# Peptides against a protein of PDB entry 6FBK: the designs that were tried, part 13

Target 1, 90 residues: chain A of PDB entry 6FBK
Amino acid sequence: EDTGVRVELAEEDHGRKSTIALRLWVEDPKKLKGKPKDNGAIEFTFDLEKETPDEVAQEMIESGFFHESDVKIVAKSIRDRVALIQWRRE

## One batch from the design tools (peptide; made by RFdiffusion4, then SolubleMPNN)

Design b1_p12_2_s2 (from b1_p12_2, 4 letters changed)
Fold by OpenDDE base, seed 2:
Structure b1_p12_2_s2 (fold): chain B 90 residues (1-90), chain A 12 residues (1-12)
Amino acid sequence: as target 1 above (90 residues)
Amino acid sequence: DPEVEKLIEELR
């Protein structure tokens, strides 16, 4: 599924630590809360052992990056990238 | 991590 939300590694993953740096951006600027001049990527760390995509997505919504209706799309995009990273580590 | 940074310049 193409969610329109892109998540990628913000650093090279050597598989040595439980935390990873991720970068998230949306293809449709209408999904970003804010003005077009506020378009940008969100960079954040994700702890593979302690954090969940749902909780991280919820925090982003609460911070005003996205609409509440998009929380599941954001969470799914993070989850899919995290799963891929974990699969590549094994 | 709730330490979220928005990098505006990367999409310009």
Scores: peptide ipSAE 0.045, ipTM 0.660, DockQ to the pose 0.034
Fold by OpenDDE base, seed 1:
Structure b1_p12_2_s2 (fold): chain B 90 residues (1-90), chain A 12 residues (1-12)
Amino acid sequence: as target 1 above (90 residues)
Amino acid sequence: DPEVEKLIEELR
């Protein structure tokens, strides 16, 4: 599924830490709250043991990065990337 | 980690 939200590692993952640095950006800049010129991505740490994509997405909504209607899309995008990272760690 | 969440522009 193409969510229109991209999530990538912001650092090299050596599989040694429970925390990872992620970078999130949207393909459609209109999905980001703020100025269209601010095409910046959001960088954040994700604790693979303690955090969930849904909770992190909700926090981003509360911070004003996205509209409430996009919370599930953001969460799914994070979830999919996290799953891929975990698969590669096996 | 919401304490670390920020725009990349602020990290550069």
Scores: peptide ipSAE 0.046, ipTM 0.657, DockQ to the pose 0.033
Fold by OpenDDE base, seed 5:
Structure b1_p12_2_s2 (fold): chain B 90 residues (1-90), chain A 12 residues (1-12)
Amino acid sequence: as target 1 above (90 residues)
Amino acid sequence: DPEVEKLIEELR
């Protein structure tokens, strides 16, 4: 599904470490809170062993990047990208 | 973005 939220690798993944760098941005600027930073893109690390998409998304909401109502959309977008990365590592 | 990164790490 098209969530309107895009998540991509911010680095090349060699499949060697549990931490990956991701970049997240929204296609609709209305989904962002405050002024866009780096064109609205959020670059962050994600620990495949210790972190969950839901907790990371909630953290972004608490940081004020997105509206509270969009937490599940953000979480799903992260989850889908993470799953794809993990599948490609197998 | 270092400013964005700070906000994420502050909550983690």
Scores: peptide ipSAE 0.042, ipTM 0.666, DockQ to the pose 0.030
Fold by OpenDDE base, seed 3:
Structure b1_p12_2_s2 (fold): chain B 90 residues (1-90), chain A 12 residues (1-12)
Amino acid sequence: as target 1 above (90 residues)
Amino acid sequence: DPEVEKLIEELR
């Protein structure tokens, strides 16, 4: 599914750590709450053992990055990328 | 690569 939200590794993953650095950006500036920035992105670490995409997405909503109506799309985008990373580690 | 506007880790 094309969510319009892009999530990628912000570092090379050697599969040795439980934490990964991720970068998130939206294709549609209207999905950003507040001032849109054309080349703007959110950088964050994700703990594969302790964090969930839903919790991280909710934190981003509460921080004012996205509209509440988009929380599930953001969570899905994070989840899908994390799943791919975990798949490549196996 | 995209410019990093904010680090969500700093907001937690």
Scores: peptide ipSAE 0.041, ipTM 0.652, DockQ to the pose 0.030

Design b1_p12_2_s3 (from b1_p12_2 with R7A E12R)
Fold by OpenDDE base, seed 1:
Structure b1_p12_2_s3 (fold): chain B 90 residues (1-90), chain A 12 residues (1-12)
Amino acid sequence: as target 1 above (90 residues)
Amino acid sequence: DEEVEEAIEELR
């Protein structure tokens, strides 16, 4: 499913730590609120043991990066990338 | 052409 939200590793994952650095951007800049331009991205640490995509997405909403109506799309995009990273670690 | 670097905003 194409959510229009891209999530990738912001650093190389050696599979050694429970935290990963992620970078998130939207394909349609109109979906972003606040500072980022067309080439803007949000960078964040994700703790694979303690955090959930829904909680991180909600934090992004509260920080003003997205409209509340997009929280589930953002969460899904993070979830899908995190799952892929976990699959590659095995 | 100058490559425009991606602007990064930290969540935390």
Scores: peptide ipSAE 0.441, ipTM 0.765, DockQ to the pose 0.024
Fold by OpenDDE base, seed 3:
Structure b1_p12_2_s3 (fold): chain B 90 residues (1-90), chain A 12 residues (1-12)
Amino acid sequence: as target 1 above (90 residues)
Amino acid sequence: DEEVEEAIEELR
């Protein structure tokens, strides 16, 4: 599914640790709650053992990065990327 | 082409 939200590794993943660095950006600037940053991205760590995409997405909403209506799209984008990373580790 | 430095916001 094309969510319009991109999530990528912010570092090379050697599959050795439970935490990964991720970078998230939005293709449609209208999805940003604040002033559109032309080249804005969010960088964050994700613990593969302790965190969930829904919790992290909600944290981003509370921080004011996105509208509440987009929380599930953000969570899905994180989930899909995390799943792909985990599949590549196997 | 000039690499435009991406503005990165740290969540935590």
Scores: peptide ipSAE 0.298, ipTM 0.714, DockQ to the pose 0.024
Fold by OpenDDE base, seed 5:
Structure b1_p12_2_s3 (fold): chain B 90 residues (1-90), chain A 12 residues (1-12)
Amino acid sequence: as target 1 above (90 residues)
Amino acid sequence: DEEVEEAIEELR
């Protein structure tokens, strides 16, 4: 599923830490509403043991990066990337 | 190679 939101590693993952650095930006500004429409990216750490994509996405909404209606799209994009990273660590 | 300036914001 193409959410129009891209999430990638902001640094190389050596599989040694429970935290990863991620970068998130909107590929298709027509799909989402918020600050990322202007070629902006959000960088953040994600704790693989303590945090969830839904809670991190909600934090982004509360910080004003996205509209409330986009929270599930953002969360799904984070979840999908995190899952891929976890699979590569195995 | 022109590097496209990407604005990066830190969440926390």
Scores: peptide ipSAE 0.315, ipTM 0.721, DockQ to the pose 0.024
Fold by OpenDDE base, seed 4:
Structure b1_p12_2_s3 (fold): chain B 90 residues (1-90), chain A 12 residues (1-12)
Amino acid sequence: as target 1 above (90 residues)
Amino acid sequence: DEEVEEAIEELR
């Protein structure tokens, strides 16, 4: 499923820390309302042991980046990337 | 090729 939201590592992952730096941007702005605009991204840390994609997505909404209706799309995009990172670490 | 730098906003 193409959410129109892209999430990637903002730093090299050496697989040694539970915390990773991520960058999120809207690849297809027609699919998602809110920030960031073209060439804009949100950078954030994600603790693989303590945080959940849903909680981080909600935090982004509370910060005014997205509408509440988009929380599940954002959360899914984060979840999918985190899963790939975890699979790569193994 | 003009590389356009990405504008980054910090969540926290």
Scores: peptide ipSAE 0.476, ipTM 0.781, DockQ to the pose 0.024

Design b1_p12_2_s4 (from b1_p12_2 with E5Q R7L E12K)
Fold by OpenDDE base, seed 4:
Structure b1_p12_2_s4 (fold): chain B 90 residues (1-90), chain A 12 residues (1-12)
Amino acid sequence: as target 1 above (90 residues)
Amino acid sequence: DEEVQELIEELK
């Protein structure tokens, strides 16, 4: 499913840490709030043991990166990437 | 986490 949100590793994953660096960008700039840099992406760390995609997506909305109506799309995109990363670690 | 850093798409 194409959510219009892309999430990828921002660093090489050695499978040794519970935290990973992720990069997130949206294909439609209208989905962003505020004044992001042109052709910008958001880089953040994700704790595989402590955080959930829903909580992280909600934090991003509270920080003003996205509209509230897009929280589930953002969360799904993070979840799908995290699941893939975890699969590759196993 | 709470820390969010803006990057340029060219860094992908």
Scores: peptide ipSAE 0.030, ipTM 0.578, DockQ to the pose 0.038
Fold by OpenDDE base, seed 1:
Structure b1_p12_2_s4 (fold): chain B 90 residues (1-90), chain A 12 residues (1-12)
Amino acid sequence: as target 1 above (90 residues)
Amino acid sequence: DEEVQELIEELK
């Protein structure tokens, strides 16, 4: 499923830490709040043991990065990337 | 912790 939101590792994952650095950006800049020239990828840490994609997405909404209507899409994109990272660690 | 890193256009 193409969410229009991309999530990638912002650092090399050696599989040794419970926290990972992620980078998130949207394919359509209109999905971000703010001016296009000031809109960039969001880098954030994700704790694989303590955080959930839904909570992190909600935090981003509250911070004003996205519209409320996109929270589930953002959460899904984070979830899918996190799952992939976890699969690679096995 | 959340920070705006690089321009979206640079990552596309």
Scores: peptide ipSAE 0.041, ipTM 0.550, DockQ to the pose 0.036
Fold by OpenDDE base, seed 2:
Structure b1_p12_2_s4 (fold): chain B 90 residues (1-90), chain A 12 residues (1-12)
Amino acid sequence: as target 1 above (90 residues)
Amino acid sequence: DEEVQELIEELK
């Protein structure tokens, strides 16, 4: 499923740390709660042992990056990328 | 930490 939200590694993952740097951006700028001039990627660290995609997505909504209705899409996109990263580490 | 960065040209 294409969520329209892209999540990628912001750094090379050597599989040595429990934390990873991620970059998130939307393909459709209408999904950003901010103005069109706010066309940027959100960079954040994700702790594979302590954090969950749902919690991180909720924090982004509360910070005003996305509409409340898009929390599930954001969470899914993070979850899918995290799962892929964990798969590659094993 | 969450920060907004400009998209690099290769991501456009």
Scores: peptide ipSAE 0.032, ipTM 0.531, DockQ to the pose 0.035
Fold by OpenDDE base, seed 5:
Structure b1_p12_2_s4 (fold): chain B 90 residues (1-90), chain A 12 residues (1-12)
Amino acid sequence: as target 1 above (90 residues)
Amino acid sequence: DEEVQELIEELK
C-alpha cells in the first residue's frame, strides 16, 4: 500500500537497543502543515517497547506537522516500517 | 528527540 508517507531508519540498526532513530517525510507537500517545509523530513526516536505508532502520529499532529485527517496514514507508515525492522532483527 | 531536516534528494 502506497500511503504517500515514507519512513526510513535515520541510523544503522545494530539490533541492540529498544530505541531506533527514524526519518519521516510526505511525498505530497499538501499533506504538510505548519512550520515544516515541503522538502522537510521529521527525525525522531521511536521506543519499540514504550511507544505505539498511533500515539506517535497523534502527537505529531498535535505538534502541527500534519493535518488531523492524516493521522491514520502517518501511523500506518510508521507501523509498517517498525514491523519490517523488527522482522529483520529476528 | 525530534527535529526537522531537509530531505536529501538521493533518499527520494
Scores: peptide ipSAE 0.039, ipTM 0.533, DockQ to the pose 0.037

Design b1_p12_3_s2 (from b1_p12_3, 5 letters changed)
Fold by OpenDDE base, seed 5:
Structure b1_p12_3_s2 (fold): chain B 90 residues (1-90), chain A 12 residues (1-12)
Amino acid sequence: as target 1 above (90 residues)
Amino acid sequence: SRRVFKVSPKPA
């Protein structure tokens, strides 16, 4: 499903670390219920062993990047990208 | 939250 939120690797992943650098931004704002601030691309490190997409999404909401109504959309965007990265590592 | 978020220009 197209969430309207794009998530990409911010740096090359050699599959050697448990952490990855991600970049997230809104590509189609119509897919979101709320109106996020026009922040551009949000960069962050994600620990594949310790963190979850839902937790990171919640932290983005708390930071004011997105409205609470879009937490699941943001979480799904991160989850989908993380899954792809994990599959490529196998 | 203690998470660090960095904002950069949206990729073209």
Scores: peptide ipSAE 0.733, ipTM 0.926, DockQ to the pose 0.846
Fold by OpenDDE base, seed 1:
Structure b1_p12_3_s2 (fold): chain B 90 residues (1-90), chain A 12 residues (1-12)
Amino acid sequence: as target 1 above (90 residues)
Amino acid sequence: SRRVFKVSPKPA
């Protein structure tokens, strides 16, 4: 489903590292329960082997980017992109 | 340690 949150690679992925650079931003705020601080795209590194979308989403909440009620939808957006990237690496 | 987040302009 469309989460209203878009996640893309922030750099080219050559499939060599366990970490990837991601960029996340809100495309449709109406899909979110809370009102995010729509200041732009959030860039971060994600370790494909050690980290989980849920944990990263929680850290975004703690940092004040999203309302706690939207942690799952944010996590889903990350999960979906990560899965796609991993599938392409195979 | 706390995760590092960087805010940049949305892609065009």
Scores: peptide ipSAE 0.735, ipTM 0.925, DockQ to the pose 0.927
Fold by OpenDDE base, seed 4:
Structure b1_p12_3_s2 (fold): chain B 90 residues (1-90), chain A 12 residues (1-12)
Amino acid sequence: as target 1 above (90 residues)
Amino acid sequence: SRRVFKVSPKPA
């Protein structure tokens, strides 16, 4: 499913740390319900053992990056990338 | 604590 939100590793993952550096940005704003504050690519660290995509997405909304109506689509974008990274670590 | 977000130009 294309969320219109792209999430990629901001740096190479060698599978050594429980944290990863991610970069998130909007590729297709038409997929979003609200108008996002498109400031560019958002970089952040994600703890694979302690954090959840929903919590991070909520924090992005609180920071003003996205409208509350898009919390689930943003969370899904992060979840999908995180899952892929974890699968690659096997 | 509040999460740190760094905004940079979108990658090419």
Scores: peptide ipSAE 0.736, ipTM 0.925, DockQ to the pose 0.939
Fold by OpenDDE base, seed 2:
Structure b1_p12_3_s2 (fold): chain B 90 residues (1-90), chain A 12 residues (1-12)
Amino acid sequence: as target 1 above (90 residues)
Amino acid sequence: SRRVFKVSPKPA
């Protein structure tokens, strides 16, 4: 399950909004197939009701952060964190 | 539209 990509809340989640602030960064580059544009931690908002990890991962690739071949692993890292956050909200 | 991505230093 270790994707080499870490995702965490960028701010405290009070469970009041459908959107959350996330921070994503590469922790283990060798887990990725391509060479990521590792300039630091990527911060973004994620709508729990309207967006999907796969769509966000694609947007990151379009922005040049990751290689197209790593869309699945990036999406998984986001999905896993979102799932955990959803669980904590219950 | 383009999604906003903010890049900052990695957490220590």
Scores: peptide ipSAE 0.736, ipTM 0.925, DockQ to the pose 0.921

Design b1_p12_3_s3 (from b1_p12_3, 4 letters changed)
Fold by OpenDDE base, seed 1:
Structure b1_p12_3_s3 (fold): chain B 90 residues (1-90), chain A 12 residues (1-12)
Amino acid sequence: as target 1 above (90 residues)
Amino acid sequence: SRRVFTVLPKPE
């Protein structure tokens, strides 16, 4: 499912660390209920073992990047990319 | 919780 939010690796993943750098940005704002900020990509680290997409998404909302009504769609975007990264590591 | 988010400038 196209969430309108794109998430990519901000670094090359060699599959050696549990922490990865991610880059997230809005590709299609029409997919979001709220109006996101017109910023560039948001970079952040993600611990594959300790953190969850939902928690990170909530922190983004608290930081003002997205409306609270879009927490699930943002979380899904992160989840989908994280899953793909994990699948490639196996 | 305080997470560090780095906002990059738009390439356009």
Scores: peptide ipSAE 0.705, ipTM 0.899, DockQ to the pose 0.684
Fold by OpenDDE base, seed 4:
Structure b1_p12_3_s3 (fold): chain B 90 residues (1-90), chain A 12 residues (1-12)
Amino acid sequence: as target 1 above (90 residues)
Amino acid sequence: SRRVFTVLPKPE
């Protein structure tokens, strides 16, 4: 499913660290219920062993990047990218 | 502590 939110690696993944750098941005704002800030990509680190997409999404809401009604689609976007990264590491 | 989010400028 196309969430309208894109998540990519902000660095090359050599599969050595549990922490990765991610870049997230809105590609299609029409897919969101709220109106996100019209800015560039958001970069952040994600610990593959300790953190969850839902927790990070909630922190983005608290920081004011997205409306609370869009927390699930933001979390899904992160989850889908993380899953892909995990599969590639196998 | 609060997570660090780095906002990049929107490309033009």
Scores: peptide ipSAE 0.707, ipTM 0.899, DockQ to the pose 0.710
Fold by OpenDDE base, seed 3:
Structure b1_p12_3_s3 (fold): chain B 90 residues (1-90), chain A 12 residues (1-12)
Amino acid sequence: as target 1 above (90 residues)
Amino acid sequence: SRRVFTVLPKPE
């Protein structure tokens, strides 16, 4: 499903390390219940072995990027991209 | 500690 939130690799992934750099931005704000900040992309690191999409999404809400009502949709967007990255590594 | 989020400029 299209979450309206896009997540991409911010670096080339050679599948050699557990930490990856991601870039996240709102592509369709109408898909969100709250009103996110009108920012450019948000870059951050993600540890494939130690972190979860829900934790990162919650941290984004706490940082004021998204409304609490959109935590699950943000988490889903991260999860979907992470899954693709992991599948490509197999 | 708090996670580091780097906000990039919005393309205009």
Scores: peptide ipSAE 0.707, ipTM 0.899, DockQ to the pose 0.716
Fold by OpenDDE base, seed 2:
Structure b1_p12_3_s3 (fold): chain B 90 residues (1-90), chain A 12 residues (1-12)
Amino acid sequence: as target 1 above (90 residues)
Amino acid sequence: SRRVFTVLPKPE
């Protein structure tokens, strides 16, 4: 499913550490229920072993990047990218 | 503590 939110690695993944740098941005705002801040890409670290996409998405909302109604699609975007990264590591 | 989010400038 195309969430309209793009998530990519902000660094090369050598598969050596559990923490990775991610970059997230809105590619198609029409896919979102709310209107997010018109910012550039958001970069952040994500611990593959300790953190969850839902928690990170919630923190983004608390920071004012997205509306509460879009927490699930933001989380899904992160989850999908994380899954791909983990699959490549295996 | 609060998670660090770095906002990059829009490429426009």
Scores: peptide ipSAE 0.705, ipTM 0.899, DockQ to the pose 0.689

Design b1_p12_3_s4 (from b1_p12_3, 4 letters changed)
Fold by OpenDDE base, seed 2:
Structure b1_p12_3_s4 (fold): chain B 90 residues (1-90), chain A 12 residues (1-12)
Amino acid sequence: as target 1 above (90 residues)
Amino acid sequence: SKRVFKVTPKPE
């Protein structure tokens, strides 16, 4: 499913660390229920072993980037990218 | 603690 939220690696993944740098931004705001504070791409570090997409998405909402009604769609976008990265590491 | 989020221009 196209969440309208794009998530990409902010740096090359050499498969050496459990942490990765990600960049997240809105491509299609119509896919979201609320109106995000769209002022660019959000860069952050994600720990593949300790963190969950849902918790990170919740932190983004608490920071004011997205409306709480979109927590699941944001989490999904992160989850999908993380899964892809992990598949590439296999 | 508070997660660090850095906002930069979209790559698009």
Scores: peptide ipSAE 0.713, ipTM 0.917, DockQ to the pose 0.900
Fold by OpenDDE base, seed 4:
Structure b1_p12_3_s4 (fold): chain B 90 residues (1-90), chain A 12 residues (1-12)
Amino acid sequence: as target 1 above (90 residues)
Amino acid sequence: SKRVFKVTPKPE
């Protein structure tokens, strides 16, 4: 499903660290219920062993990047990318 | 602690 939110690696992944650098931005704002604070691409680190997409999404809401009604769609976009990265590491 | 978010221009 197209979430309208794009998530990509911000660095090359050599599969050595449990922490990865990600970049997230709005590609299709029509998919979101609220109006996001669209100031560009959001870069952050994600610990594959300790953190969850839902936690990161909640922190983005608290930081004012997205409306609370869009927390699930943001979390899904992160989850989908993280899953692909983990599968690629096999 | 508070998570660090860095905002940069969208990739072209």
Scores: peptide ipSAE 0.715, ipTM 0.917, DockQ to the pose 0.935
Fold by OpenDDE base, seed 5:
Structure b1_p12_3_s4 (fold): chain B 90 residues (1-90), chain A 12 residues (1-12)
Amino acid sequence: as target 1 above (90 residues)
Amino acid sequence: SKRVFKVTPKPE
């Protein structure tokens, strides 16, 4: 499902590290229940072994990037991209 | 620890 939130690799992934660099931004704001405070792309590292999309999404909300009502949609966007990346590594 | 988030211009 289209979450309206886009997540892409911020760096080329050679499948050699447990961490990846991601970039996340709002592509369709009407898909969100709240209004994000920042209009840019958020870059961050994600540890494939230690971290979860839900925890990262919650941290984004605590940082003020998104409204609390959108935690699940943000987490889903991260999860879906991470899954694709992991599938490509196989 | 506090996660580091870097904001950059959105890709077009």
Scores: peptide ipSAE 0.713, ipTM 0.917, DockQ to the pose 0.932
Fold by OpenDDE base, seed 1:
Structure b1_p12_3_s4 (fold): chain B 90 residues (1-90), chain A 12 residues (1-12)
Amino acid sequence: as target 1 above (90 residues)
Amino acid sequence: SKRVFKVTPKPE
C-alpha cells in the first residue's frame, strides 16, 4: 500500500548494529489527511530491538511534523521499511 | 528525553 510517505536508509546498513539511521519524507501529500509542513526529509535513528514505529510516529506528531490524524499512516510507512530492512538482513 | 529529529533536504 502506498502511504504517500517514503522512508529510506540514511546510511548503508551492514547488518552489524541494532540501530539504523532513517530518512522520512512526504512523497504524495494527497494520501495524508492533514497538511504536513514541507520542510524536507526527517532524519532519525531507530533501534530495531527497543523501539516501535507507532511510538516514533507519535513523537513526530508531538514535534509538529504531522497532524495527529496521520499517525497511523506515518507509523505504517516506518514499519514497512523497517520490516524490509530486517528481511534483507537475513 | 525527546527524540532527536534532524531535517535535511529531500532526495531529488
Scores: peptide ipSAE 0.713, ipTM 0.917, DockQ to the pose 0.916

Design b1_p12_4_s1 (from b1_p12_4, 4 letters changed)
Fold by OpenDDE base, seed 4:
Structure b1_p12_4_s1 (fold): chain B 90 residues (1-90), chain A 12 residues (1-12)
Amino acid sequence: as target 1 above (90 residues)
Amino acid sequence: MKPKREFKVTPF
Protein backbone atom coordinates (compact mmCIF):
# COMPACT_ATOMS: atom_id res chain seq x y z
CA GLU B 1 0.00 0.00 0.00
CA ASP B 2 1.23 3.47 -0.95
CA THR B 3 1.55 5.48 2.26
CA GLY B 4 2.24 8.76 0.49
CA VAL B 5 5.38 9.07 2.63
CA ARG B 6 8.81 8.49 1.09
CA VAL B 7 11.79 7.15 3.02
CA GLU B 8 15.23 6.88 1.46
CA LEU B 9 18.83 6.43 2.54
CA ALA B 10 20.52 9.76 3.24
CA GLU B 11 23.92 8.07 2.83
CA GLU B 12 25.43 5.13 1.01
CA ASP B 13 24.91 1.90 2.94
CA HIS B 14 28.05 -0.21 3.10
CA GLY B 15 26.40 -2.73 5.41
CA ARG B 16 29.07 -2.31 8.06
CA LYS B 17 27.27 -0.56 10.90
CA SER B 18 23.92 -1.01 12.63
CA THR B 19 23.03 2.69 12.31
CA ILE B 20 21.89 4.25 9.04
CA ALA B 21 20.94 7.76 7.98
CA LEU B 22 17.41 8.12 6.58
CA ARG B 23 15.48 10.90 4.87
CA LEU B 24 11.69 11.06 5.12
CA TRP B 25 9.20 13.38 3.39
CA VAL B 26 5.55 13.61 2.38
CA GLU B 27 4.98 12.87 -1.28
CA ASP B 28 1.17 12.69 -1.21
CA PRO B 29 -0.40 14.67 1.65
CA LYS B 30 -3.86 13.37 0.72
CA LYS B 31 -2.88 10.02 2.25
CA LEU B 32 -2.48 11.61 5.68
CA LYS B 33 -5.30 12.42 8.09
CA GLY B 34 -3.52 15.48 9.43
CA LYS B 35 -1.55 18.23 7.76
CA PRO B 36 2.23 18.10 8.21
CA LYS B 37 3.75 21.24 9.71
CA ASP B 38 6.90 21.26 7.60
CA ASN B 39 7.30 20.93 3.87
CA GLY B 40 10.69 19.32 3.43
CA ALA B 41 12.84 16.28 4.07
CA ILE B 42 13.42 15.06 7.62
CA GLU B 43 16.80 13.44 8.23
CA PHE B 44 17.52 11.15 11.17
CA THR B 45 19.55 8.13 12.21
CA PHE B 46 18.04 4.69 12.73
CA ASP B 47 19.59 1.80 14.65
CA LEU B 48 18.69 -1.42 12.81
CA GLU B 49 19.29 -3.51 15.93
CA LYS B 50 17.88 -1.41 18.77
CA GLU B 51 15.09 0.76 17.36
CA THR B 52 11.66 0.12 15.84
CA PRO B 53 9.77 2.07 13.16
CA ASP B 54 6.85 2.57 15.54
CA GLU B 55 9.01 4.14 18.23
CA VAL B 56 10.68 6.50 15.77
CA ALA B 57 7.31 7.47 14.30
CA GLN B 58 6.05 8.24 17.81
CA GLU B 59 9.04 10.53 18.35
CA MET B 60 8.22 12.37 15.12
CA ILE B 61 4.69 13.00 16.39
CA GLU B 62 6.06 14.22 19.71
CA SER B 63 8.33 16.60 17.79
CA GLY B 64 5.27 17.99 16.00
CA PHE B 65 5.95 16.76 12.47
CA PHE B 66 2.76 14.72 12.12
CA HIS B 67 -0.66 14.31 13.70
CA GLU B 68 -1.01 11.45 16.18
CA SER B 69 -3.55 9.79 13.90
CA ASP B 70 -0.84 9.31 11.28
CA VAL B 71 1.67 7.47 13.46
CA LYS B 72 0.92 4.10 11.88
CA ILE B 73 1.28 5.31 8.30
CA VAL B 74 4.60 6.97 9.15
CA ALA B 75 5.80 3.84 10.95
CA LYS B 76 4.85 1.67 7.97
CA SER B 77 6.84 3.91 5.63
CA ILE B 78 9.94 3.54 7.78
CA ARG B 79 9.37 -0.20 8.23
CA ASP B 80 9.08 -0.84 4.50
CA ARG B 81 12.33 0.98 3.76
CA VAL B 82 14.18 -0.67 6.63
CA ALA B 83 13.05 -4.11 5.47
CA LEU B 84 14.32 -3.38 1.96
CA ILE B 85 17.67 -2.25 3.33
CA GLN B 86 17.94 -5.41 5.45
CA TRP B 87 17.18 -7.60 2.43
CA ARG B 88 19.90 -5.88 0.41
CA ARG B 89 22.41 -6.48 3.19
CA GLU B 90 21.84 -10.26 3.04
CA MET A 1 14.50 9.52 30.49
CA LYS A 2 15.62 8.92 26.92
CA PRO A 3 17.30 11.78 25.08
CA LYS A 4 15.30 13.70 22.52
CA ARG A 5 15.89 12.39 19.00
CA GLU A 6 17.58 14.81 16.65
CA PHE A 7 15.80 15.64 13.41
CA LYS A 8 17.24 17.80 10.67
CA VAL A 9 14.71 19.44 8.36
CA THR A 10 15.70 20.50 4.87
CA PRO A 11 13.01 22.65 3.21
CA PHE A 12 12.18 22.06 -0.43
Scores: peptide ipSAE 0.719, ipTM 0.904, DockQ to the pose 0.630
Fold by OpenDDE base, seed 2:
Structure b1_p12_4_s1 (fold): chain B 90 residues (1-90), chain A 12 residues (1-12)
Amino acid sequence: as target 1 above (90 residues)
Amino acid sequence: MKPKREFKVTPF
């Protein structure tokens, strides 16, 4: 399902590190319940072995990027991209 | 305690 939130690799993934750089931004704000505070791409690192999309999403909420009611959709967008990356690595 | 996650924002 299209969450309206895009998540892409911010670097080339050679499948050698557990940590990857991701870039996240809102593509379709109509799919969010709240209004994102900023209009831009959010870059961050994600540890494939130690971290979860839900944790990162929560941290984005705490940082004020998204409304609390959108934590699950943000987490899903991250999860979906991470899954694709994991599948590609296998 | 976990350190605060670093986010880099690039405005469009």
Scores: peptide ipSAE 0.720, ipTM 0.904, DockQ to the pose 0.612
Fold by OpenDDE base, seed 3:
Order: structure tokens, then C-alpha cells, then sequence
Structure b1_p12_4_s1 (fold): chain B 90 residues (1-90), chain A 12 residues (1-12)
């Protein structure tokens, strides 16, 4: 399903590191229940071995990027991209 | 307590 949240690699993935750089932004705000505070791309690192999409999404909520009611949709967008990256590595 | 995650925001 289209979450309305876009997640892409912020760097080339050579499949050698467990840590990747991601970029996340709202593509369709109508898919969200709340209103994002700012409009822009959010860059962050993600450890494929140690971290979970839900954990990172929660941290984004705590930082004020998204409303608490949208934590699951944000987590899903990260999860979907991470899964795709993992599938390309294998 | 976990360290705060770094987020880099680039406005459109």
C-alpha cells in the first residue's frame, strides 16, 4: 500500500556495510492523519543489524516530525524500503 | 538511556 511517505537511499549501497543512510519525506500528506511540522527531507542512518523501523519511527515522533497517530504508517514506509534493500543485497 | 538520534533536515 502507498503510505504517502517516501524513503530512499541517501548514498550508494555497495552491500558491504550494516549501516545505511536513508532520506525520508512526505509525498502525499493526505495519507497522514496529522500534519507534519515541516516540509523537507529527513536524513538519518539505519543499522540493518541492530535497529527496527518502529523504533526509528517512534524517535521521529518524539522529535516532533510527525503526529503520534502516524507512527505506524511512518514505520511501514521505512520497513518497506529496508526490506527492498535487503532483498537487493541477497 | 539511549543517545538522541541525529536527524538532518533539508527543507524543500
Amino acid sequence: as target 1 above (90 residues)
Amino acid sequence: MKPKREFKVTPF
Scores: peptide ipSAE 0.720, ipTM 0.904, DockQ to the pose 0.638
Fold by OpenDDE base, seed 1:
Structure b1_p12_4_s1 (fold): chain B 90 residues (1-90), chain A 12 residues (1-12)
Amino acid sequence: as target 1 above (90 residues)
Amino acid sequence: MKPKREFKVTPF
């Protein structure tokens, strides 16, 4: 499903390290229940072995980027991209 | 407790 949130690699992935750099931004605001505060791309690192999309999404909410009601949709957007990256690594 | 995650925002 289309979450309205885009997540892409912020760096070229050589498939060697567990940590990757990602960029996340809202492409379709109407897909979210809340209204994002800023309009821009959020860059962050993600450890494929130690972290989960849900935990990172929670931290984004705590940082004020998204409303708490959108934690799951944000997490899903991250999860979908992470899964795709992992599939391409195999 | 984990340190606060770093987020870098680039405005459009």
Scores: peptide ipSAE 0.719, ipTM 0.904, DockQ to the pose 0.641

